# Designs tried in a protein design run: peptides against a protein of PDB entry 2AKA. Part 92

Target 1, 299 residues: chain A of PDB entry 2AKA
Amino acid sequence: MEDLIPLVNRLQDAFSAIGQNADLDLPQIAVVGGQSAGKSSVLENFVGRDFLPRGSGIVTRRPLVLQLVNSTTEYAEFLHCKGKKFTDFEEVRLEIEAETDRVTGTNKGISPVPINLRVYSPHVLNLTLVDLPGMTKVPVGDQPPDIEFQIRDMLMQFVTKENCLILAVSPANSDLANSDALKIAKEVDPQGQRTIGVITKLDLMDEGTDARDVLENKLLPLRRGYIGVVNRSQKDIDGKKDITAALAAERKFFLSHPSYRHLADRMGTPYLQKVLNQQLTNHIRDTLPGLRNKLQSQL

## One batch from the design tools (peptide; made by RFdiffusion4, then SolubleMPNN)

Design b2_p17_4_s4 (from b2_p17_4, 8 letters changed)
Fold by OpenDDE base, seed 1:
Structure b2_p17_4_s4 (fold): chain B 299 residues (1-299), chain A 17 residues (1-17)
Amino acid sequence: as target 1 above (299 residues)
Amino acid sequence: SAEELQAILEEIDRLVA
């Protein structure tokens, strides 16, 4: 069972090399959410490193296939730059930016061509996620006026696939009924069978309000439920607050909050990693027989 | 490639067995 995720990683790499990644119904988790919903922070918290592009507006402009692999060593590798091992995660960030710009140009356009990044670390569980551009309604700079629809079209290429699980990232400090992530998930997964909810920004909710009903899966039920996380604030990020310290603060937040303390053992980034690892592993196992047959037919 | 795909299929068979 522990080798199932690495196996799918090999498939992802192979198909990406021939430009067919987006067309294949591989068992995978696509990460969706509005801009500034906290997607990048969640992914960085998994790795324990700052390595994703930051900024305002559309930061992720190509799908990022992030393959986390538990290892005794810590380094990153890109599929487009085979043989180069990155040990400085700042260089990883720069490479993502450079590779994005190489394909999309200077106008901050988007491309459906994935970037494949593998991170080896002793601090991660085996987990593969496809980070997708954040949904937006407002074009920035030289972006085309229909950028919203271009992003949606790109997302739909992933989330409409039956074997695609959806990690829907929604901020708690906004009306969850209007969550871009949950809306798109509901469109393609109306029964909530493929969607895992992540609720960010729980620490930024108005005083006297909480997301208990959502986290207890009572408001907008998903079969796979919701997991709350607390990311570093922008101030913390700017101050280069250590992610390890942030994870401790997250644990403290849930334990000390009167609305969440009873859920604390099923909340937070470490628990989310574990759940996603298990969900993906099980999903691969369930889909593997069908995938095998499909692959066999291509020989 | 076909060879690469064959290798993956063999690995699938090993993992599912």
Scores: peptide ipSAE 0.303, ipTM 0.867, DockQ to the pose 0.607; fails the geometry check
Fold by OpenDDE base, seed 5:
Structure b2_p17_4_s4 (fold): chain B 299 residues (1-299), chain A 17 residues (1-17)
Amino acid sequence: as target 1 above (299 residues)
Amino acid sequence: SAEELQAILEEIDRLVA
């Protein structure tokens, strides 16, 4: 069962190479959320490295197929530059930016063509995520005026597929009823069968307020539940605060918070990674028979 | 490639057997 995620990775690579990414409903997790919802921070926390583009507005402009692979060594590889091993994660960030700009230009446009990035690390569980552009309503800079709809259409290509799980990332310091992530998830998954909720920015909530009801799955119930996380602040990111220290602070936050201490064992980035690994593995197992038949029909 | 897909199919068959 440990090889199920790597198996799907091979499928992803194979289909990406032939440009048929949208034709096969592969078991996968799509990450969705509004801009500044904390998606990039969650992904970086899984790896324990700063490697994703940062900035205001739309940062992710192409789907990023992030394949985390547990390994004794730490390095990254891109499908578009096979054979090159990246050990400096700043170079990984630069490569993502360069490859994005190569396809989209410098106008901050988007492209549906994925970037495939594999990260080997002793500090990760096997996990594959598809990071998608953050939802936005207001074009910035030289973005096309219909950028909102372009992003939405791109997201829909992933989240409408039956075998796609949805990691819906919502900030706690905003009205969750108006969460872009939860709205799109509800649209394509009205029964909440494929959606995993992530609540970020719990540390930024107003004094006297909390997201306990959401995290306990009582307010907006999802079959797969909610997991709260605490990411580094933008100031901490800019100041290059160590992710390891941030993860320790996250743990302390949940343990010390009156509203969350009883949930602390089921919160935080490490727990989220475990849950996603398990859920993806199980999901792959459940979809393998159908996937096998589809693949056979293509030969 | 077809060969790669075949290899994957065989692996799936091994895993689900």
Scores: peptide ipSAE 0.271, ipTM 0.854, DockQ to the pose 0.672
Fold by OpenDDE base, seed 3:
Structure b2_p17_4_s4 (fold): chain B 299 residues (1-299), chain A 17 residues (1-17)
Amino acid sequence: as target 1 above (299 residues)
Amino acid sequence: SAEELQAILEEIDRLVA
């Protein structure tokens, strides 16, 4: 079972290389959420490194296929520059930015062409996620006026696929009923079969309020449930606060909070990573027979 | 290629069995 995710990774790379990404419904997890929902922070917390582009507005402008691979060594590699091993994760960030700009230009436009990044690390579980551009309503900088719809169309290319799981990232300090992530998930997955909810910014909720009902799956039920996380603040990220320390603080937050202490063992970034690994593995197993038949028909 | 696809199919069969 441990080799199922790597197998799909090889398939993803192969199809990306030939431009046939649209023809195969590969089992994958697409990450969706509004701007500033905390998507990038969740991914960086999995790796334990700062390596994703940062900034105001839409930072992720191309789909990022992030393939985490448990390994004794730590390095990254891109599909578009085979043979180059990155050990400095700042260089990884710069490469993402450069490769994005190469395709989209300097106008902060978007492209549906994915970047494939593989990260080998002893600190990760095998896990593949597709980070998608954050949903927005307002263009920034030189972005086209229809950027909202361009992003939506791009997201729909992924989340409408039957074998795509949806990691819906929503901030707790905003009205969950108006969550962009949950709205798009409900549109394409009305029965809530493919959606995993992530609730960020639990530490930023007003005093006297909590997201207990959401996290207990009582408010907006998803079959796969919700997992709460506490990410580093933007100030902490800019200050390069240690991710290990942040993860410890997250654990402490859940354990010490009256509304969440009973859920603490089913919350937090490490638990999320485990759940995603398990769910993706199981999902691949269930999908492979159908995928095999499709591949066979292409011979 | 067809050979590569066949190899993938065989690997799938091994993993699903």
Scores: peptide ipSAE 0.279, ipTM 0.859, DockQ to the pose 0.522
Fold by OpenDDE base, seed 2:
Structure b2_p17_4_s4 (fold): chain B 299 residues (1-299), chain A 17 residues (1-17)
Amino acid sequence: as target 1 above (299 residues)
Amino acid sequence: SAEELQAILEEIDRLVA
């Protein structure tokens, strides 16, 4: 069972290499959320490294297929750079930026062509996520005025697929009823069967407010529920706060918060990793019989 | 390739059987 995710990774790589990404509905988890919702921080917390582009506005401008593989060694590999092992994760960040700019140009445009990144680490569970561009309503720089719809159309290419699970990332310090992630998830998954909710920025909520009802799955019910996380603040990131220290602070936050203490064992980044690994593994198992038949028809 | 796809199919069969 532990080999199911690596098996799908091989399929992802094979289809990406031949440009046939759209032909198969592979079991996967697409990460969706508004700009600054905390998507990149969640992914970096899984790896324990800073390696994703940062900045204001649209940061992720191409789909990033992030394949986490548990290994005794720590390094990264890009599908577009075969044979090159990255051990400096700053170089990984730079490569993502360079590869993005190579395809999209320097106008902050977007492209539906994925970047495939595999990270080997002793600190990760086997997990594959597709990080998608953050939803926005405001063009920046020389972006086209219809950038909102371009991003939406790109997201829809992934989230409309039946075998796509949706990791909907929403910040707690914003109106959750207006969450871009939850809106798009509700549109394509009205019964909440494929959506996993992630609530970020719980530490940034106004005093006297909490997201308990959401996290208890009572406000906007999802079959797969919600998991709260606490990411590093922008100040912490700028100050080079260690991710390990941030994870400890996250645990302390949930344990010490009156509204979340009773949920603490089902919250936080480590628990999210476990849940996603299990969800993806089970989802692959359930979809493999159908996938096998589709693959057989390709021969 | 067809050979690669066949290998994947066989692996699926081993994992699910």
Scores: peptide ipSAE 0.290, ipTM 0.860, DockQ to the pose 0.633

Design b2_p17_5_s1 (from b2_p17_5 with M6I E7R A8E D14K)
Fold by OpenDDE base, seed 3:
Parts: C-alpha cells; structure tokens; sequence
Structure b2_p17_5_s1 (fold): chain B 299 residues (1-299), chain A 17 residues (1-17)
C-alpha cells in the first residue's frame, strides 16, 4: 500500500487546481489558536527551519497547507510556482509573504485561498497541516473592524468538516478555559473526537503553577489527549537560536520539571510530530473508503 | 487545464481502488 499521506497530498493538490468545484472533505489537520499561541513556532520546529512570516498581530493571513515529506534532500516547493525548488528557507518566507500580499493586498486583510507549500526534508515525518490565521479580537493596522469574524468564518470552513482533525494550540500561561483554540474546537467537535490539544509556553507559567492536570487529560478531556511543547522565545527567534538546540532544551525542560518529568516521553515537539503522523495516517485509512465513494460520485 | 486536472483526479481515484 502506498504511503497514505502523500496520496492525500496529491488529491489535495489536484483539487486545488480544479478550484471550488470539488466539495471534498479531505482528511487533514487544521491548526487553530489565538494570536501568539505558538502555532508558527510549532510548525517551524517540525521543519527545523525559520520559514514562516513573523510580525505583530495576524501573521498568517491565508491558510497554509504545509505538506511535510520525508526525503534524503531538503527543499521546498509551492504549488503556485511549479518547478521552482527553494533551498533557502528565507526565500520560502519571502514567497509566502509575496503570495499573501498578491491576493490580500497590503491592508493586512485575509483570504481563504490556501497557499500550498511542500517541504522535503530528512528531518521530518510525512505530515500535512493546514495553518490557519490566528484568532484575534483586535484589528491591527488597517485591518477591517470585523476581522475577528472574518477569521472565524475562515476557520469554520475547515474545522466543520467531519474529516478534519483539529490541532488546538493553547498557551499554558493563559487560562485554558478561555483558550480560543479549545473554544472553537468544542463548538465544532463537542465530544472531543477530532481535537488534539497542544499546550505551548509551559516554560512561561508562574512559579508554583503547572499544567499537569491538563497534560494528563484530566481537566478538559480530549479523546486524542494533550501534548506539551516548549518553543523558542521571541528573543531566541530574533537571535536565530538553533532549533536543534531549542529541541534539546525542550527535552531538558520536561525531564527536569517536577510536574512533568513523568510525562516527558509523551511530550515535546518530536513526540508531537510522531503522534500527528500516526493519527493522520490512521485517520486517512479510516476515511479513504468514504472519500473514494464521494470522489466517484462527483465525477 | 481544467481537463487535465480532472484527468489527474480520475487517475488518483483509480489508485484508491
């Protein structure tokens, strides 16, 4: 049997080429979270490169379909510029920014039209994620006053689909009960069947507090559980701290923390990547028969 | 072209069979 994730990637690319005429519920993982929740950092940690746009406010303004493919070589390709291989990930970032601005303009508006980016790397597992704009309450710059609702509507186009898994990214240094990610997940997945919780910023929690109950799936239970991660600080990102070093620091954090040491083997970015690969693979396997039938009925 | 994309989808469906 062919690797299921690449197969779905080809389907995704084909449907993107056809446009809106294909109402297909493809198995995928949508990444949701508030602004500054750490979504971009998680994705960059998977790749081991700095390649996503940075800035204040809403940075992701179009859905980014990030297709990670394990390969002996390292390069990136965009669906909108076929045949061009990017080996400099700074150029990848610039292309994302340029392609975003081409569609949305310079007013920091949003568009539901995805950017499809495939990254080949020896450091990744096969994994496809859809990075979505961060939820916000406050428009920045010349964004429209209703930007919050525009973002929400965009997210709903993805997360309402039955075959969409939800990677809900929440910072630990904020009240989890007020997590934008978990709220939207609960709205569309009330039984918690499609939601995977990611808890970021565990290293930024107040002394004497911890997220143990959350990570043990005891506070707000999800069928697929929670995985804690420690991302680079903004200072570290600006200072070009090596992601490999950051991953080592993350491991050390969990091992040395009294509240998390017993969970350390089920925490961190590498474990998250593995879990997502496995869950996506299994999810595709379960949904393929139905997907095939739907595809045949639409042709 | 749109026709090429449709053909590609059809081929992918065959791979799923």
Amino acid sequence: as target 1 above (299 residues)
Amino acid sequence: SLEDAIREVEELIKELE
Scores: peptide ipSAE 0.024, ipTM 0.680, DockQ to the pose 0.078
Fold by OpenDDE base, seed 5:
Structure b2_p17_5_s1 (fold): chain B 299 residues (1-299), chain A 17 residues (1-17)
Amino acid sequence: as target 1 above (299 residues)
Amino acid sequence: SLEDAIREVEELIKELE
């Protein structure tokens, strides 16, 4: 039997080509979170490369279907430019920006049309994520005053699907009770069955405070639990600090922190990758029979 | 083409059987 994640990737690509991507309830993981919640850093840490758009405000303005494929070689491919292999991930970033601007224009608007990016790497586990625009309340540039609702409407197209798992990314240095990610997850998944919590910026919490209760799944319980991560600082990103070194620092953080040491083996980016790979694989297995029947009935 | 995409989907469905 073929690996389940690559199989679903082929389905995603095929349906995207015919413009039916939004109407399909494919097993997938949608990534949600407020602006500056650390979503981009989490995804870049998976790849081990800087390849996502940078800047303040809304950087992700189209859904990004990120297909990670374990391979002996390292390169990226876009569905919209078949046959071109990208080995420079700076060029990948530029292509995302160019393709986004091509559709949305220069007004920093959003579009529901996905960008499909496949990354082959020896440093990744098979994993497909849909990165969604960061939730915001404040329009920037020439954005319409209702941009917040446009973003929410776009997110709802994904997260309301029963076969969609939700990776809710929340910063620990903000009020988690008011987390945009957890709010939208609770709205569409009130029983917490489809939501995986990611807590970022644990290293930026005020002295004397911690997120232990959240990470132990005691404060806002999710069936699939929470995983804490520590991303590079903006200074480290600007200074081009190596992601591998950052991952080592993350491990050290959890091991040395009195509130998190006992959880350290179930924290961090590598553990998150493993969990997501396993959960997505299992989710695909569970949903495939129903998906097959649905697809056969439509064709 | 659209036709090619449809054929691909049909083939993938068969692989799921």
Scores: peptide ipSAE 0.029, ipTM 0.697, DockQ to the pose 0.106
Fold by OpenDDE base, seed 2:
Structure b2_p17_5_s1 (fold): chain B 299 residues (1-299), chain A 17 residues (1-17)
Amino acid sequence: as target 1 above (299 residues)
Amino acid sequence: SLEDAIREVEELIKELE
């Protein structure tokens, strides 16, 4: 069967419309990582546009169901405002912020209610990701002192589901053993069957150090392995560095790095997108028989 | 509407059969 991801997207939309998303174990990929781990940059690199909220604190405060759909046209649509086509991705960013604030208030709190965003683009593969709030230990603004646990509880609603794959995003320039993403993944997926590792900030590692052992799946083995990526720096983002240029620089980085050259064809954002598309498609195929029975039992 | 969403889900289930 072809186009399995769009089929599941329609299921997601239908259940979101009736407020029953929490009751379904839909095949999906949840994106987890600490604050500043590079999650938003990875997602923006898939689209090739700047469209996600940015900041020093908690940026993602609601789950963002990001449905990427390969299309001849480029535009975005929100489930909460159907019929409005966004062609300016800055307006997409503003809508995410506005919709987030509408539900969470001005205290920078979080809500488990998803925002559903569909992006049509000729530059994307069919892929659905659920971007989750970044894990943090320090409240910012008027956030409650237990915000860390609130975020954790929200993440657990997704990552504990058997049909949920976990995209664990960890920065290479931090101790991987202390990765919030890998910790939560290990908690709910102790055998590493549902977790895909993404290693960001490989270009920011100290001179003479590398993440080769991690990327070769030798340090903390995951069944689905690790993929390294290089995102734009905050300076590059602020300076409006073109994502296409950044992707070219990423390719050059892997090809020119002595520790990663041999892995270069299995690294980088474009490869990650392909892998995620394939993994999600296969995962949907495997889960569809059981999903039918569950759906029928709920109607 | 809620009814439309239910109908859509039912149709999707049929497509999966």
Scores: peptide ipSAE 0.033, ipTM 0.702, DockQ to the pose 0.080
Fold by OpenDDE base, seed 4:
Structure b2_p17_5_s1 (fold): chain B 299 residues (1-299), chain A 17 residues (1-17)
Amino acid sequence: as target 1 above (299 residues)
Amino acid sequence: SLEDAIREVEELIKELE
């Protein structure tokens, strides 16, 4: 049997290229989280490269369909500029920014039109994620005062779909009960059937506190559970700390922490990639019969 | 075309089922 993820990728590319929002509920994983929740850092950790826009306020302003493909070579390509291979991931970041500005202008507005980015790498598992704009309550720059609602409306276009899994990214150093990611997930997935929890910033929790109960799925239970990760600090990012070194530090963190050592083999970015690959593959398999029927109805 | 792309993917799905 062929890998199911590349099959869905071809379907995603076909629909995106024609610009027609076909009423097709594709099996996919949407990534949601508040601003500064560590969402972009999780994605960069998968690739092992810095390639996403950074800055204050809303950095992701269009949906980013990120297709990770395991390969012997390392390069990126965009659907909107076929034939161009990017080996410098700084150029990838610049292209995302340029393509975003081309559609939204320079006013920091948002657009629901996706950017499709495929990354070939020996360091990734086959995995497709849709990175969505971070939820915010405060407009920045020339953004309209209702930007919060515009973002929410955009997110809802994805997360309300039955075949959409939700990767909810929440920082541990904030009240998890008030997590923007978990709130929106609960709104559209009240039974917690489609939501995977990611807990970031575990290393930034106050001394004497931990997120053990959350990670053990005992506080806010999700059918698909929680996975903790440790991202690079902003200082580390600014200092261009190597992601490989950061992943080693993440492993050390979980192994050495009294509250997390027993969970260490089920934590961290590499484990998250494996889980997401498996869950997406299984989810595609489960939804294929329905997808086939919908496709046939559009012919 | 969209139709061609859909047909291609549909055929691939049929082969996997």
Scores: peptide ipSAE 0.024, ipTM 0.682, DockQ to the pose 0.116

Design b2_p17_5_s2 (from b2_p17_5, 5 letters changed)
Fold by OpenDDE base, seed 3:
Structure b2_p17_5_s2 (fold): chain B 299 residues (1-299), chain A 17 residues (1-17)
Amino acid sequence: as target 1 above (299 residues)
Amino acid sequence: SLEEAIKEVEELIKELE
C-alpha cells in the first residue's frame, strides 16, 4: 500500500464530493479548543506560512480539513477549485475567507460543510487535521445568539466518531480544569483514549507557576499524553514575525526553563507534528480493515 | 458527477484490499 495518510485523504475527498450519504467513520484528527487557544497558530507553524484567517471572536467558521503532504514543491489546492495551484499563501487565506463567506454569509454564522485544503510542502510531514471552530460562550457582532450551541453541535459531529482522534488545545495561562477542549474531549472520550493534549501559551504563565504536572501527564492524564508548544504572540503574527525564528525561540524556551528543560526533547511544534504523523498513521493502520468492510457493505 | 464519485470510492476500496 501507499502511504496511509494520503490514501485516507483521497477517501476523505471522495466522500466530500458525494456528500454525507455514507455513514463512514474515517480516521482523522479533530482540533478543538476555545477561542484564542492557539489552534490556528499551531497549524500555521506546521506549514511555516501565514494562511489562516485572523480576527476577533470566531475566526474558523467552517471545518477546515487541512491535508499536509510532504513534497519537493510548495503549493496549496482546494477541493472546491480543482486545478488551481496556490503558491501565494495570502491568496490561500483570502480563498478560505471567500469560501466561508459564500456559504455562511456576512453575519459570521457557521456551517458544518468542510473546506478541504491540501498543502504540499518540503517542510511538513504527512498529516491531516480538521480545524474546528473555537468554542465560545458569547456571540460577537451579528452572530446568532445560540452560536455557542451551534459550535458545540458541529464539534460533536466530528469528535463523537470512534475513529476520530481529538487534538485538545488548551492555554496554559488559564485554568486547565476549565479547559473547553478537555471538557468536550472528556465528554466523548471519558477514558482518554482518543485525546492528545496540546498546551499553548506556556510563555505567558505567571511567574512562579508552571505546567510541569500537566505536561508530565500527572494532573489530568491522557493515554496519548500532552505536548507543550509556544506560539507566536498576536503582535508577532501581525508583525509578520518569521515562523522559523519563532520555532527557534520555542526550542530555546523549553531548554532554558527550569521546569521544562528535562522535557524539552518531547515538546515543541516540530515534535508535535512528528507525534501526530505517527499517531495518525498508526491509527489509520488499525482502523483500515474495519473501514474497508464498512465501505464494501455500503456500496 | 455523483456517479463518478461513487466509482472513485469503489476504486479506492480496491486499493485497500
Scores: peptide ipSAE 0.022, ipTM 0.667, DockQ to the pose 0.106
Fold by OpenDDE base, seed 2:
Structure b2_p17_5_s2 (fold): chain B 299 residues (1-299), chain A 17 residues (1-17)
Amino acid sequence: as target 1 above (299 residues)
Amino acid sequence: SLEEAIKEVEELIKELE
């Protein structure tokens, strides 16, 4: 059953090559969240490399289909430049930026055309995620005044699909009731059947406050629950703190925190990766029988 | 190819039924 995710990856690549990405309801996980919610850090922690664009304002401007494949070797490949193997993940970051700019121009606009990136690594589980632009309210620079709605429309193309799971990333140091990720998830998944909650920035909460009630699935219940994570701080990222060290610190955080110790075995980035692998695998198994007829009709 | 991928999926679906 471990081969189910790679099988769907091949389908994704084939359909991308013929320009039919938007019309297919393939089993997948879409990652949604506000700007600076910590989405990029979560994804980079899965790989153990810094490879995603960073900066102020809008960073992800095209959907990034990130296909993680467990392998004995470590390298990355883009669908748009076949045959080129990237072993330097800084070059991966630069290629994402260059390919984004090639399509969107220099005005910091967005495009619904996906970038397909496959990462082979001994440090990952098989997992495919679609990283989507962060939701924003305020246009910056040369962005169009309706950028908020453009982003929302793009997200809706993915999250409204029945076979799309939603990874909703919310920062704990903000009011979770006003989480952009949870709001959009609730809009398209009102019964909380397709949504997995990720709570970031637990280490940045005000003293005397915690997110225990959320993590225990008691405040805003989701059928698939919540997983808390602790990412590197911006200072740590700028200081080039090793991701492996950060993952150890994350484990220590949960184990030592009075409010989270009892949940520690069901928290953190490694556990999140395992859960997502299992969730996606099971979801593929459940949805494939219904996709047969749809696949034939889409060709 | 797309055809090969579809065939593989169809075979997998058959095994799951």
Scores: peptide ipSAE 0.089, ipTM 0.750, DockQ to the pose 0.115
Fold by OpenDDE base, seed 4:
Structure b2_p17_5_s2 (fold): chain B 299 residues (1-299), chain A 17 residues (1-17)
Amino acid sequence: as target 1 above (299 residues)
Amino acid sequence: SLEEAIKEVEELIKELE
């Protein structure tokens, strides 16, 4: 059953070759959140490498199908350039940017056409995520004035699908009741059946405040619960702080914090990765019968 | 081919059910 994720990866690759005409509701996890919510940092922490575009405004401008595959070797490959193995993850970042610009141009526009990236690493569990553009309210640069709605429409193409799980990423240092991620999740998953909450920036909360109630699933309950993480600060990223060191600091944060100490074993990036692997595997198992039938109808 | 790949995956799914 552990081979279910790679199986779905093969389906994703096959249907990507067909383009937008392949309307199959594949079991998957879509990552949603506002700009600067910490989505990219969470994904990079899974890999243990800096490889996603950075900058102000909208960074992710195409869906990124990120397929993590546990392997003895470490390298990345793109579906659009088969045969090329990337061992320098800076080159991975540059390729994402180049491929994005190739389709969208230099006006910071968006495209619904996914980029498919597979990362082989001994440091990852098998896991596939679809990173989606960050929700924004204000256009930047040469973006069209309706960019907010374009992004929302793109997100809706994924999160409205019944077999799509939603990884809702929200920063703790902002009002969680107004979280863009939780709002869109609530819109398409009102009963909270498909949504997994990730709370970032717990280390940036004001002294005397905490997100304990949220993390204990008592404030805005989700069937699949919440997991808190601590990402590198922008200063740490700019300073090229090692992700491994950051993960150790994350562990220390939860263990030493009075409000989170009792939750520490169910918090942090490694635990999140484990939970997502398990939930995705189980979700694939549950959807396989229906998936088979739909697949046959397209042959 | 794409068709062959899809058929292969379909067969794998059948084996897992």
Scores: peptide ipSAE 0.024, ipTM 0.672, DockQ to the pose 0.116
Fold by OpenDDE base, seed 5:
Structure b2_p17_5_s2 (fold): chain B 299 residues (1-299), chain A 17 residues (1-17)
Amino acid sequence: as target 1 above (299 residues)
Amino acid sequence: SLEEAIKEVEELIKELE
């Protein structure tokens, strides 16, 4: 039962190979959030490497199936280039960009065809996430005027599935009532049964304000609760600040903050990773019987 | 190949049993 996540990873890869990604209700976690909500930073913090595309506007333009696998070695591999092991995560970033451009062109368009990336690392827990394009209201480049709706339609292909958990990433320094992530989650999960809230940018809130009520699940309650995280600043990212140092700073932030100290052991990136691993494992266990029956009926 | 992928799926389903 310990290898449930790897088992589902193999299923994902197999179905991806036959072009059946969109029709499968595999147990998975879809990551949703507005542009600049901090999704990429959260994922990179899990790996401990800078490997995701950066930039303004829509950076993630294809679903990224990110399969984290605990291993004694550290390397990455893509499903679209089997046999190639990446040890330089800058090359991983470049490959994501190249593969994205190969399908979408240079017009900043989007595609629903996933990129499958597996990362082996001693620093990760087994965890599979589907990173989805950031929701936006403003077209950039040569994007069509309806790009917002194209993104939403793409997201809906994932988040409407009953076996899909939703990692809703919202920045604390913005009005949470208008959070794109929480809005779409509420639309498809009105009872808040499948949604895990992540609150970023807690360190960027106005002085005298805090997100304590949200993090305590007293405001906009979710069954699976909220977890606060502190990501590197853009300046720190550009300056190549070490992620390990950033994680230490995150821990210090929660411990030293008067509003969050009592929650510190249930906050931060390491705790988030642990919770996601556990919740995904349990979710797979609960859904496997039904999944088996569905798959058998299709053969 | 597609055929190989189908076989893989079948094997994985069997493992789920």
Scores: peptide ipSAE 0.023, ipTM 0.675, DockQ to the pose 0.078

